# Peptides against a protein of PDB entry 5EFW, part 110

Target 1, 141 residues: chain A of PDB entry 5EFW
Amino acid sequence: TTLERIEKNFVITDPRLPDNPIIFASDSFLQLTEYSREEILGRNARFLQGPETDRATVRKIRDAIDNQTEVTVQLINYTKSGKKFWNLFHLQPMRDQKGDVQYFIGVQLDGTEHVRDAAEREGVMLIKKTAENIDEAAKEL

## One batch from the design tools (peptide; made by RFdiffusion4, then SolubleMPNN)

Design b1_p25_6_s3 (from b1_p25_6, 9 letters changed)
Fold by OpenDDE base, seed 3:
Structure b1_p25_6_s3 (fold): chain B 141 residues (1-141), chain A 25 residues (1-25)
Amino acid sequence: as target 1 above (141 residues)
Amino acid sequence: DKALEEARKRAEEFEKKAKEIEEKK
């Protein structure tokens, strides 16, 4: 689909289902994480976490889901083959016309290093803009 | 796993809707 072909790393999850499973993933996300679409659809995105993933940061993500808010964090994620990468991650709710949360949009900006200062600000602007673009593209669903 | 089955069903429905919308554009 056109949505899958967006050249950004992102997933769409369904918080109305138990454990907020992934219901959509971009081709870029699959390439980044080294998983097939079949392997990830229907599952919670926690499979990206591993030994060095900061639990406090994960809790911030969980809190954002529970509170139906957006959050931007950096955390260590792992590919299927076990390669670590720094993930500048942005999550925000997608709301329907009534204002109710239908989905969450998760955008990943991968890197080999933890970014700070200007680099972080630029990355944040990028992933937030990406999330807004995805929101607009997916609102019809 | 019933939960996984339901989630996959919803994923398929979502993808179907996305495809239908794309084809209508």
Scores: peptide ipSAE 0.435, ipTM 0.867, DockQ to the pose 0.872
Fold by OpenDDE base, seed 1:
Structure b1_p25_6_s3 (fold): chain B 141 residues (1-141), chain A 25 residues (1-25)
Amino acid sequence: as target 1 above (141 residues)
Amino acid sequence: DKALEEARKRAEEFEKKAKEIEEKK
């Protein structure tokens, strides 16, 4: 679909289902993480975490989901083959016409290293704008 | 896993809607 072909790394999850599973993934996300769509859909995104993933950062993500708020963090993630990458990650709720949360949008910006200062600010603006674009494209679903 | 099956079913429904929207354009 057009949504899948958006050239950004993103997933859509359903917090109304047990364990907030991924219900949609972009082609770019699959390429980045080295997983197939079948391996991803229906599962929680925690499979990207590994030994060096900061638990406190993961808790921030969990809190945002529970509180139905947005969050932006950087954390170490792992591909299927075990390659580490720094993930500048943005998550925000997708709301219906009544204002109720239907889904979450997760956007990933991958890098070989932790980014800071101007590079981080630029990355944050990019992934937030991406999330808004995805929201507009997907809210009818 | 029943939960996984249900989630995948929801994913399929989501994908179906996405295709329908694309066809309307």
Scores: peptide ipSAE 0.308, ipTM 0.824, DockQ to the pose 0.878
Fold by OpenDDE base, seed 2:
Structure b1_p25_6_s3 (fold): chain B 141 residues (1-141), chain A 25 residues (1-25)
Amino acid sequence: as target 1 above (141 residues)
Amino acid sequence: DKALEEARKRAEEFEKKAKEIEEKK
């Protein structure tokens, strides 16, 4: 679909299902993480975490989901082959016209380094804008 | 497991809806 082919790394998850599983992933996300769509659909995104993933950062993500809020963090993620990458990650709820959370949009900006200062601000702006674009594209779903 | 199956069904429904919208536009 056009949504799948959006050249951004993103997933859509369903918090109304147990463990907030991934229900949609872009082609770019699959390429980044080296997983097939079959391997990840229906699963919680925690499979991207590994030994060097900061647990406190993970807790921030979990808290945002539980509180139905957006969050932006950086964390170490791992590809299927075990390659580490820094994930500048933005998550925000997708709400229906009544304001009820239907899904979460997770956008990933990958890099080899933890970004800060101007680079971080730029990346944050990018992934937030991406999330808004995805929200607009997917809100009819 | 059952939870995984349910999630996959939801994923399929989501994808199906996405295709339908795309085809209509």
Scores: peptide ipSAE 0.313, ipTM 0.825, DockQ to the pose 0.883
Fold by OpenDDE base, seed 4:
Structure b1_p25_6_s3 (fold): chain B 141 residues (1-141), chain A 25 residues (1-25)
Amino acid sequence: as target 1 above (141 residues)
Amino acid sequence: DKALEEARKRAEEFEKKAKEIEEKK
């Protein structure tokens, strides 16, 4: 689909289902993580976490989901082959016309290093804008 | 795993809806 071919790393998850599983993933996300779509759909995104993933950061993500808020963090994630990457990650709820959360949009900006200062600000701006674009594109779903 | 099966079913439904919308455009 056109949505799948958006050249950004993102997933859509369904918090109305047990364990907030991924229900949609972009092609870019699959390339980044080295997983197939079949391997990812229906699973919680925690499979990207590993030994060096900061648990406190993970808790921030969980809290955002539970509180139905947005969050932006950087955390270590792992590809299927075990390669580490720094994930500048933005999560925000997708709401319906009534304001109820239907989905979450997760956007990933990958890098080999933890970004700071201007680079971080730029990255945050980019992934937030991306999330908004995805929200608009998926609003009819 | 029933939960996984349900999630995958929902994913398929989502994809189906996305395709339908795309086809209408």
Scores: peptide ipSAE 0.245, ipTM 0.789, DockQ to the pose 0.871

Design b1_p25_6_s4 (from b1_p25_6, 7 letters changed)
Fold by OpenDDE base, seed 4:
Structure b1_p25_6_s4 (fold): chain B 141 residues (1-141), chain A 25 residues (1-25)
Amino acid sequence: as target 1 above (141 residues)
Amino acid sequence: DKELEEARRRAEEFERKAEEIEKLK
C-alpha cells in the first residue's frame, strides 16, 4: 500500500484489541527491525525490548497508552538478530471525529547514539511531523 | 493463543481496507 511505502519507520497499533497489537507497519520499520510483516502483525511491539531497555521508559510508554496521550522517549531496542539501537520514539493517538482514540501511531528514529540537545530537538521535530503526516494518510482507514 | 489469532485477523482486515481505499483513489 501507499501507507506501507512511506519512507519512515512507523507502526500503527490498535488499543481496542487485547494487548494493543501492531496492525500496520511500514516497509522501513521492517527493514530497521529485521522482522517480516507476518512476524509482527498482531503482536505487541514489546518484542523490540531487551535486557538493556530501560524499564522506567517502558512504563512511560505504557502510561501514555493508558492515559491516551502522546509521549516521546529514547530507549534501547533490539533487532531480530539482537543488534541494539537507540530508538527516539514518538507515540500519539489517532482519534476519530468525536475525539475517541482509534489507534496509536508509533514513529521510530533509529541511531547508534543517545541523542541530546540540538540533535534531539531536531529528531523530535522530525518524528512528530512524521506522525502527523501518517495520521493524515491513515485517518481514512 | 486465541487473542493473538484474532488480533492478526484484525490486522489483515485493516491492511485489506488500506488497499481498498488506495484502489478507490
Scores: peptide ipSAE 0.205, ipTM 0.750, DockQ to the pose 0.777
Fold by OpenDDE base, seed 2:
Structure b1_p25_6_s4 (fold): chain B 141 residues (1-141), chain A 25 residues (1-25)
Amino acid sequence: as target 1 above (141 residues)
Amino acid sequence: DKELEEARRRAEEFERKAEEIEKLK
């Protein structure tokens, strides 16, 4: 689809379904993570976590979902082949016209290193802008 | 509106995918 071909790494999850599964993944996300669409859809995104993924950071993500808030963190994720990458990750709720959360938008900026300072700020601006663009594109959900 | 039409199409796609996943849960 047109949305799938957006050249950004992102997923859309459905917190109304058990375990907040991925219901949409961009082509770029599949390429980044080395999974097929069939392997991704219906799964909670925690499959990207591994031995060096910080559990406290994961808890921040969980808390944001539970509280229906946005969060921006950096965490180590793993591709299907086991390759580690630093994920500058932004998550925000997608709300309907009533203000109720329907979905979450997750945007990933991959890198070889944990980014700080100007690089982090730049990345955060990018992934937040991307999330807003996706939210706008899906405003009719 | 062309943009609105596209947004609606995308929304339908999301809903379709969500429903499909729900059936598998």
Scores: peptide ipSAE 0.150, ipTM 0.669, DockQ to the pose 0.071
Fold by OpenDDE base, seed 3:
Structure b1_p25_6_s4 (fold): chain B 141 residues (1-141), chain A 25 residues (1-25)
Amino acid sequence: as target 1 above (141 residues)
Amino acid sequence: DKELEEARRRAEEFERKAEEIEKLK
């Protein structure tokens, strides 16, 4: 679809469904993670985690979902083939006109290194802007 | 903002997908 072809790594999840499954994934996300759309839809995004993924960072993500807040973290993720990458990840709730959370928007910026300092700030600005664009577009839902 | 326009045009699609996933569970 047109939305899927947006050249950003992102997913939409539905916290109103059991285990907050992915309900939408961009083509770029599928390419990054090496999964098909069929393999992704309906699953919790934790399948990207592996042995070297920091559990404390994962807990921050879970807390943000439970508390209906946004979070920005860096964590090790794994592709389907087992390749590790650093994921600069931003998550934020998508709210309806009444202010109730309907979905979460997750945006990923991949890299071979843990980004720091100016590079981190630039990446954070990028993924937050992407998330805001998606959020603004989806207000009518 | 092309990304915004594309998202608006296809916003109903992931709503439909949500319904499909709910039915599959």
Scores: peptide ipSAE 0.180, ipTM 0.673, DockQ to the pose 0.047; fails the geometry check
Fold by OpenDDE base, seed 5:
Structure b1_p25_6_s4 (fold): chain B 141 residues (1-141), chain A 25 residues (1-25)
Amino acid sequence: as target 1 above (141 residues)
Amino acid sequence: DKELEEARRRAEEFERKAEEIEKLK
């Protein structure tokens, strides 16, 4: 689909299903993480976490989902082959016309280093804008 | 795993809807 081919790393998850599984993943996300679509769909995104992933940061993500709010964090993630990368991650709910949460949009900006200052601000603006674009594209789904 | 199967089913439905909407735009 055109949505899958958006050249950004993102997933859509369904919080109305047990454990908020991934129901959609972009081609770029698959390339980044080195997983196939078959390996990802239906799973919680925690498979990206590993030994050096900060548990407190993961809890912030969990809290945002539970509270149906957005969050932006940086955390260590791992590819299928075990390669570490810094993930500047933004999560936000996708709401219907009544304001009820239908899905979550997760956008990932990968890097070899933790970003700070101007670089972080630029990355945050990028992934937030990306999330809004995806929201507009997928709101009718 | 029934939960995994249900999630995958819904994923396929989502993709189908996405394709349908794409065709309309």
Scores: peptide ipSAE 0.217, ipTM 0.761, DockQ to the pose 0.879

Design b1_p25_7_s1 (from b1_p25_7, 13 letters changed)
Fold by OpenDDE base, seed 2:
Structure b1_p25_7_s1 (fold): chain B 141 residues (1-141), chain A 25 residues (1-25)
Amino acid sequence: as target 1 above (141 residues)
Amino acid sequence: MEEEEKQLEENKKKALEFIEKIKKL
């Protein structure tokens, strides 16, 4: 399976480039966020944040990047038109054959509300499985 | 601003190179 065939909301970022920019975005992600590919490639994903985005949750994402670890959080994000959505977000490093981090995989499950309990567990399983599929599809990078 | 714009263009170029690599997988 190629990355382009994965019909999920995801991005790949490059932490080796200045400001950990988005280097790949799925078509679904573009549709979700209402941005063109041209508008987001080369940019840090922070453009999705807005007034109601919890700064402590953003810090958890930043810490995971800095520590080269995975994290799963829920945060408010905004589309280009300013629509709020709850983003159940999973981030994990993509490692090379030497075990060095090359990229990060960010997977988004969008919703109108903060999910809890069984719905949260289901969403987490889904986005983690998606991240593993992306990692497998990109193993030859 | 100019340096940020330059960096954005460089990052965008790297993104496009990555995408071309992905198309070959």
Scores: peptide ipSAE 0.662, ipTM 0.934, DockQ to the pose 0.780
Fold by OpenDDE base, seed 1:
Structure b1_p25_7_s1 (fold): chain B 141 residues (1-141), chain A 25 residues (1-25)
Amino acid sequence: as target 1 above (141 residues)
Amino acid sequence: MEEEEKQLEENKKKALEFIEKIKKL
């Protein structure tokens, strides 16, 4: 499918279900995080958080979900094996034809370090463009 | 724990339904 062919790290979540669970994960996301699809589906994405994950940044993500807005942040995430990575993360709502939020799209750009300046701007542009491509691919849902 | 497991199972079903919809696109 068009959505399955997007070779980027992303998830789709359903805020209408209890605890806003992941309902879709890309193969690249599974490879990055070292989890199986079976381990992830139906769960909240908080399993990526760990000791060094900034709680204030996590609150910004929560606020964006509650307010049905987009957000872009960088936070430390952890793979299944406990490896840390910097996640340049973009979240945006996917809306239906009436304008109601159906899902959230989460796109991840992984790195070994916190990115700044031109590298951050480039990364943000990339993950936002990816989110728009996902939104377009999923319009019939 | 039992309610959390039940909720996970229900959410997993919804995820699979979503994936099947995507496969038809």
Scores: peptide ipSAE 0.655, ipTM 0.932, DockQ to the pose 0.914
Fold by OpenDDE base, seed 5:
Structure b1_p25_7_s1 (fold): chain B 141 residues (1-141), chain A 25 residues (1-25)
Amino acid sequence: as target 1 above (141 residues)
Amino acid sequence: MEEEEKQLEENKKKALEFIEKIKKL
């Protein structure tokens, strides 16, 4: 399947279900976060947050979901073992042919450092392109 | 807690249904 062949860190969530749970996670995402698929399916992605995760950035993500818009941010996330990483995160809605939001696509670019300038721009281009590839692959849903 | 667990199981079921749909693409 085209979607399963995308070797990037991503999840798909369903905002029509209680608490916008993860309904799909890539193998790369599982490797990054150190969770099993069984541990994360049906859960909200907030389990990646921890003490140093900026709450204002989390609010931007929440606002984007509520407003059914895209957002790109950098935030500290935590693996299952408690390791911190910088997550350059892009979220966008997946819409049906009628324009109604069916799902959200979340793409993660991990790093040990907060990225700026050219590196940030390059990362943003990469994760946005990945999100578009996922959207295209999932259009038959 | 019981209601949260029940909701989790329902959401997991929906996730599995979604995954089966993806496998057909």
Scores: peptide ipSAE 0.647, ipTM 0.930, DockQ to the pose 0.893
Fold by OpenDDE base, seed 3:
Structure b1_p25_7_s1 (fold): chain B 141 residues (1-141), chain A 25 residues (1-25)
Amino acid sequence: as target 1 above (141 residues)
Amino acid sequence: MEEEEKQLEENKKKALEFIEKIKKL
């Protein structure tokens, strides 16, 4: 099975290109967001944001990219049709053998509710494990 | 606008190159 067909919502972005564009998206991510691959490749992921997306949470994501660190947050995102969903989002840098950042891995867990407590902890464990699996699969790049 | 479109096309090209690299794994 190709990386695209992994049954998880994820993207890979390239911070070395202008505006940290999406360079890869899973089939599940396309299904979740209702976009085609052609519509999103080469674009920044901010197209998922809308009126109810918390700007302070978006700033945390931006700061993590700028500082080359990982972050885990929950935010409102929108599908192409305008459907709102809660995105439990994890972002982490993918580093080469020298420790230099090459890419970012973004993993999304979608839901109808803002999850808390045990459900949040379980979701965080899941998306972090997914990100690590993607990082391991991509080490041959 | 034209510069933004050019940049998008360049980024898309880089994305496609990356995808082809992944397909070989």
Scores: peptide ipSAE 0.618, ipTM 0.924, DockQ to the pose 0.777

Design b1_p25_7_s2 (from b1_p25_7, 14 letters changed)
Fold by OpenDDE base, seed 3:
Structure b1_p25_7_s2 (fold): chain B 141 residues (1-141), chain A 25 residues (1-25)
Amino acid sequence: as target 1 above (141 residues)
Amino acid sequence: MEEEKEQFEKNKKKAEEFIEKIKEL
């Protein structure tokens, strides 16, 4: 299925720094987006947005960051070469032992089409599970 | 699936190393 071909990738961002920059990007994310690590680290992830990216969906992401909540959306993103893809995106806060937000985890599934129904549900479960795995790993530090 | 898992574990390790570095800032 299209979902089976999706390479799991993620970023970690630091909301305590100006403009919530990417502090970590997986190798898969770099491959998907066609950027080098040096081009991405320290930047806000909005560089993936372009003309067909839905502004209302972007606002949902911003609101989730501001409110320190999780969100799951689908949006058009662009590679460095300008190729469009549908990003099934999940974002959630990573909290310390005191419950304070330290980072955000962003997980992406890429596709050529907007996924719906069962395929969307499966994708959402997958990216949420991935985010949880990252969160658990980071808490052991 | 196995290759994906291995790549994930590699990325996880890199993330952990980076997080540790940021804690020092």
Scores: peptide ipSAE 0.211, ipTM 0.660, DockQ to the pose 0.042
Fold by OpenDDE base, seed 4:
Structure b1_p25_7_s2 (fold): chain B 141 residues (1-141), chain A 25 residues (1-25)
Amino acid sequence: as target 1 above (141 residues)
Amino acid sequence: MEEEKEQFEKNKKKAEEFIEKIKEL
């Protein structure tokens, strides 16, 4: 499918289900996070968080979900093996033709360091474009 | 914990149903 061809780190979540679970994960996301698809489907994405994940940043993500808005943040995430990475994370709602939120698209750009300035701007552009591509590919749902 | 597991299984089923829809695109 067009969606499966998107070779980027992303998930789709369903806010209409209890706890906004992951309902789709890209192969790249699985590789990044070291989880199998079976381990994460049906779970809230908070399993990527750990001790050094900034709680204020997590609150921004939660607020965006609650307010049905997009957000872009950088936060520490953890792989299954406990390896830390910086996640330049973009989340946006996927809306139907009536404007109602159906899903959220979460796109992850991984890095060993927190990015700033031009690198951050480039990363943000990339993950937003990716989210738009996912939205277009999944619009028939 | 049991309620959480049950909810997980329900959500997993919904996720699987979604994946099947995606494959049809």
Scores: peptide ipSAE 0.131, ipTM 0.674, DockQ to the pose 0.923
Fold by OpenDDE base, seed 2:
Structure b1_p25_7_s2 (fold): chain B 141 residues (1-141), chain A 25 residues (1-25)
Amino acid sequence: as target 1 above (141 residues)
Amino acid sequence: MEEEKEQFEKNKKKAEEFIEKIKEL
């Protein structure tokens, strides 16, 4: 599928299910996070959080979900093995033709450090464009 | 814990159904 051809770190979640579980994960996301698909499908993405994950940033993500809005943040995430990475994360709702939220698209850009300035702007542009591509590819869902 | 597990399995099934739908695209 067009969606399967997107070689980026992303997930699709279903806010209509309890606890907004992951319903799709890209192969790249699985590789990044070191989880199998079976380990994460049906789970909330909060398993990526750990000791150094900023709770205020997590609240921004939660607020965006609750308000059905997009958000872009950077936060510390952890792989299955406990490796820390900076996640430049973009979340946006996927809406149906009526404008109702059906899913959320989460796109991750991983890095060894927190990015700022031009690098951040470039990363944000990339992950937003990726999210739009996913939205277009998943319109028939 | 049992309720959480049941809900997880239910959500997993929904995720699997979604994946199968994606494969058809």
Scores: peptide ipSAE 0.177, ipTM 0.738, DockQ to the pose 0.919
Fold by OpenDDE base, seed 1:
Structure b1_p25_7_s2 (fold): chain B 141 residues (1-141), chain A 25 residues (1-25)
Amino acid sequence: as target 1 above (141 residues)
Amino acid sequence: MEEEKEQFEKNKKKAEEFIEKIKEL
């Protein structure tokens, strides 16, 4: 199914806690990044950044958090072993029944190369759909 | 700090339930 083909690399963060820490990480995210769950939980996701990570792109992510908006970007991230990958990253707020931001959903699609054109559009569609599925599942709790 | 830690654990537990719900979608 389309859902089965969706890369389930995602985290949930809590902007109400100091430094917007990761409170949930999917198994696929742990496999991608080569970290254990214990190494990830309670940390800000900035540990994925490294020397070749574009600081202007990182600022766009920070601005989206501060403004409580969604953003989609591509940036260089690093695994625990120091391997570089291109992260097609989507971030969106998860709101409660009152419309207040409760969490952020971060979805990652990894690749060895920067994607453009049709491949980028397909990837963006995939990660946004994943984020929507997570948001819907969260509202049932 | 204790209240923040308690809130973190509550949020973590809630978030861990998401993966099971997503599998049902």
Scores: peptide ipSAE 0.204, ipTM 0.705, DockQ to the pose 0.194

Design b1_p25_7_s3 (from b1_p25_7, 15 letters changed)
Fold by OpenDDE base, seed 4:
Structure b1_p25_7_s3 (fold): chain B 141 residues (1-141), chain A 25 residues (1-25)
Amino acid sequence: as target 1 above (141 residues)
Amino acid sequence: MEEEEEQLKKNAEHAEKFIEKIKEL
């Protein structure tokens, strides 16, 4: 599928379902997080959070979902095996032709370090562009 | 616990249907 051709870490979530579950995960995302598709689908993405995940950053993500807005943050996430990574995360709503939110697109850029300055700007541009590409591809569904 | 498990099941079923739809494209 067009979505399967996007070799980036991303998920699609459904805010119309209870607890905004993941309804699609890219193969790259599964590889990054060390989960199977079966372990992820139908679950809220909060399973990636752990002890060092900044709760204020998590609240920003929640607020963006509740307000149906985009957000870009960096946060500590954890793989299934408990490995920490810095997630440069971008979330944006996918809207229908009426402008109603159907889904959220979450794009992850992983790293061992918190990125700053030029590297952060580059990463943000990349994940935003990826989200746009996913939005375009998903509109063909 | 039972309500949470039922909700997870419903969410999983919905996700599966969505993935099937995507795979058919």
Scores: peptide ipSAE 0.028, ipTM 0.585, DockQ to the pose 0.829
Fold by OpenDDE base, seed 3:
Structure b1_p25_7_s3 (fold): chain B 141 residues (1-141), chain A 25 residues (1-25)
Amino acid sequence: as target 1 above (141 residues)
Amino acid sequence: MEEEEEQLKKNAEHAEKFIEKIKEL
């Protein structure tokens, strides 16, 4: 699909379903995480977490979902093979014309290091712009 | 219980329709 082939790491989740499962993943996300589409569809994205993932950062993500707000964080995630990466992660709600939350968009920027200062600002701008582009594309559906 | 099952069914049908629309893109 055109949406699947967007050369960005992203997922769409459905908070109206039990445990806010992934309902869509980009090809880039599958390549990054080393999972097949069949392995992740219908699952909560928490499978990317591991021993070094900061629990306070995970709580910020949960709070954003519960409060139906956006959040931007950096956290350690793990591939299927157990490889660690720093995930500069942006999450935002996708709302209908009435303002009700239908989905969440999650965008990932991967790196070997925790990004700071100018590099962090640039990464944040990139992932936020990507999320907006996905939101616009999904509203045409 | 029946209302909750009916809501889950509607949610599943909505998710399926969304996935089908994405597959057509």
Scores: peptide ipSAE 0.086, ipTM 0.601, DockQ to the pose 0.303
Fold by OpenDDE base, seed 1:
Structure b1_p25_7_s3 (fold): chain B 141 residues (1-141), chain A 25 residues (1-25)
Amino acid sequence: as target 1 above (141 residues)
Amino acid sequence: MEEEEEQLKKNAEHAEKFIEKIKEL
């Protein structure tokens, strides 16, 4: 499928369901996070958070969902085995032809370090472009 | 606890249906 061909870390969530659960996860996302599809589907992505995850950054994500806006942040996430990684995360709403929010697209760029300057700008450009590609592919549904 | 499990199951069923539609593309 067009979405399965996107070899990037991403999820699609459904804000019309309680707690905005993940309804799709890419194979790359499963590999990154060390979870199975069955462990993730139907759950909120907060299971990636842990002790060093910045609560203020998490609030920015929540505010973006509540306000139906896009956001780009960096936060510490954890794999199933407890390995820390820096997640350069982009979230944006997927809208229907009427402009109503149907889904959210979440794209993750993983790294061992917090990225800054040119590397951050490049990463942000990459994850935003990926989100647009997913939006275009999902409009065929 | 039972209500949360039932909601989780319903969310998973919805997710599966969505994935099936994606696989048809």
Scores: peptide ipSAE 0.101, ipTM 0.663, DockQ to the pose 0.874
Fold by OpenDDE base, seed 5:
Structure b1_p25_7_s3 (fold): chain B 141 residues (1-141), chain A 25 residues (1-25)
Amino acid sequence: as target 1 above (141 residues)
Amino acid sequence: MEEEEEQLKKNAEHAEKFIEKIKEL
């Protein structure tokens, strides 16, 4: 499929289901997070959070979901083995032809450090472009 | 606890159906 050709870390979630569960995860996302597909599907993405994950940043993500808006943030996430990574994360709603939200697209850029300035701008451009590519591919579903 | 497990199962079944649809594209 067009979605399977996207060699990036991403998930699709369904806000129409209780607790906005993950309904699709890319192979790259599974590799990054060290989870199996069976461990992820049907679950909320909060399992990536841990002790050093900033709660104010998590609230920004929650607010974007509740308000059906896009958001871009950096936060600490954890793999299944407990390894910390910096996640430059972009979330945006996928809308139908009527403008109603059907899904959310979440794109992750992993790193060992918090990115700033030019590196942050480049990362943001990359993850936003990836989200748009996923949105276009998923309109065929 | 049982209601949460049942809801998780329903969510997983829905996710599987979505993945199957994607694979057909």
Scores: peptide ipSAE 0.066, ipTM 0.623, DockQ to the pose 0.889

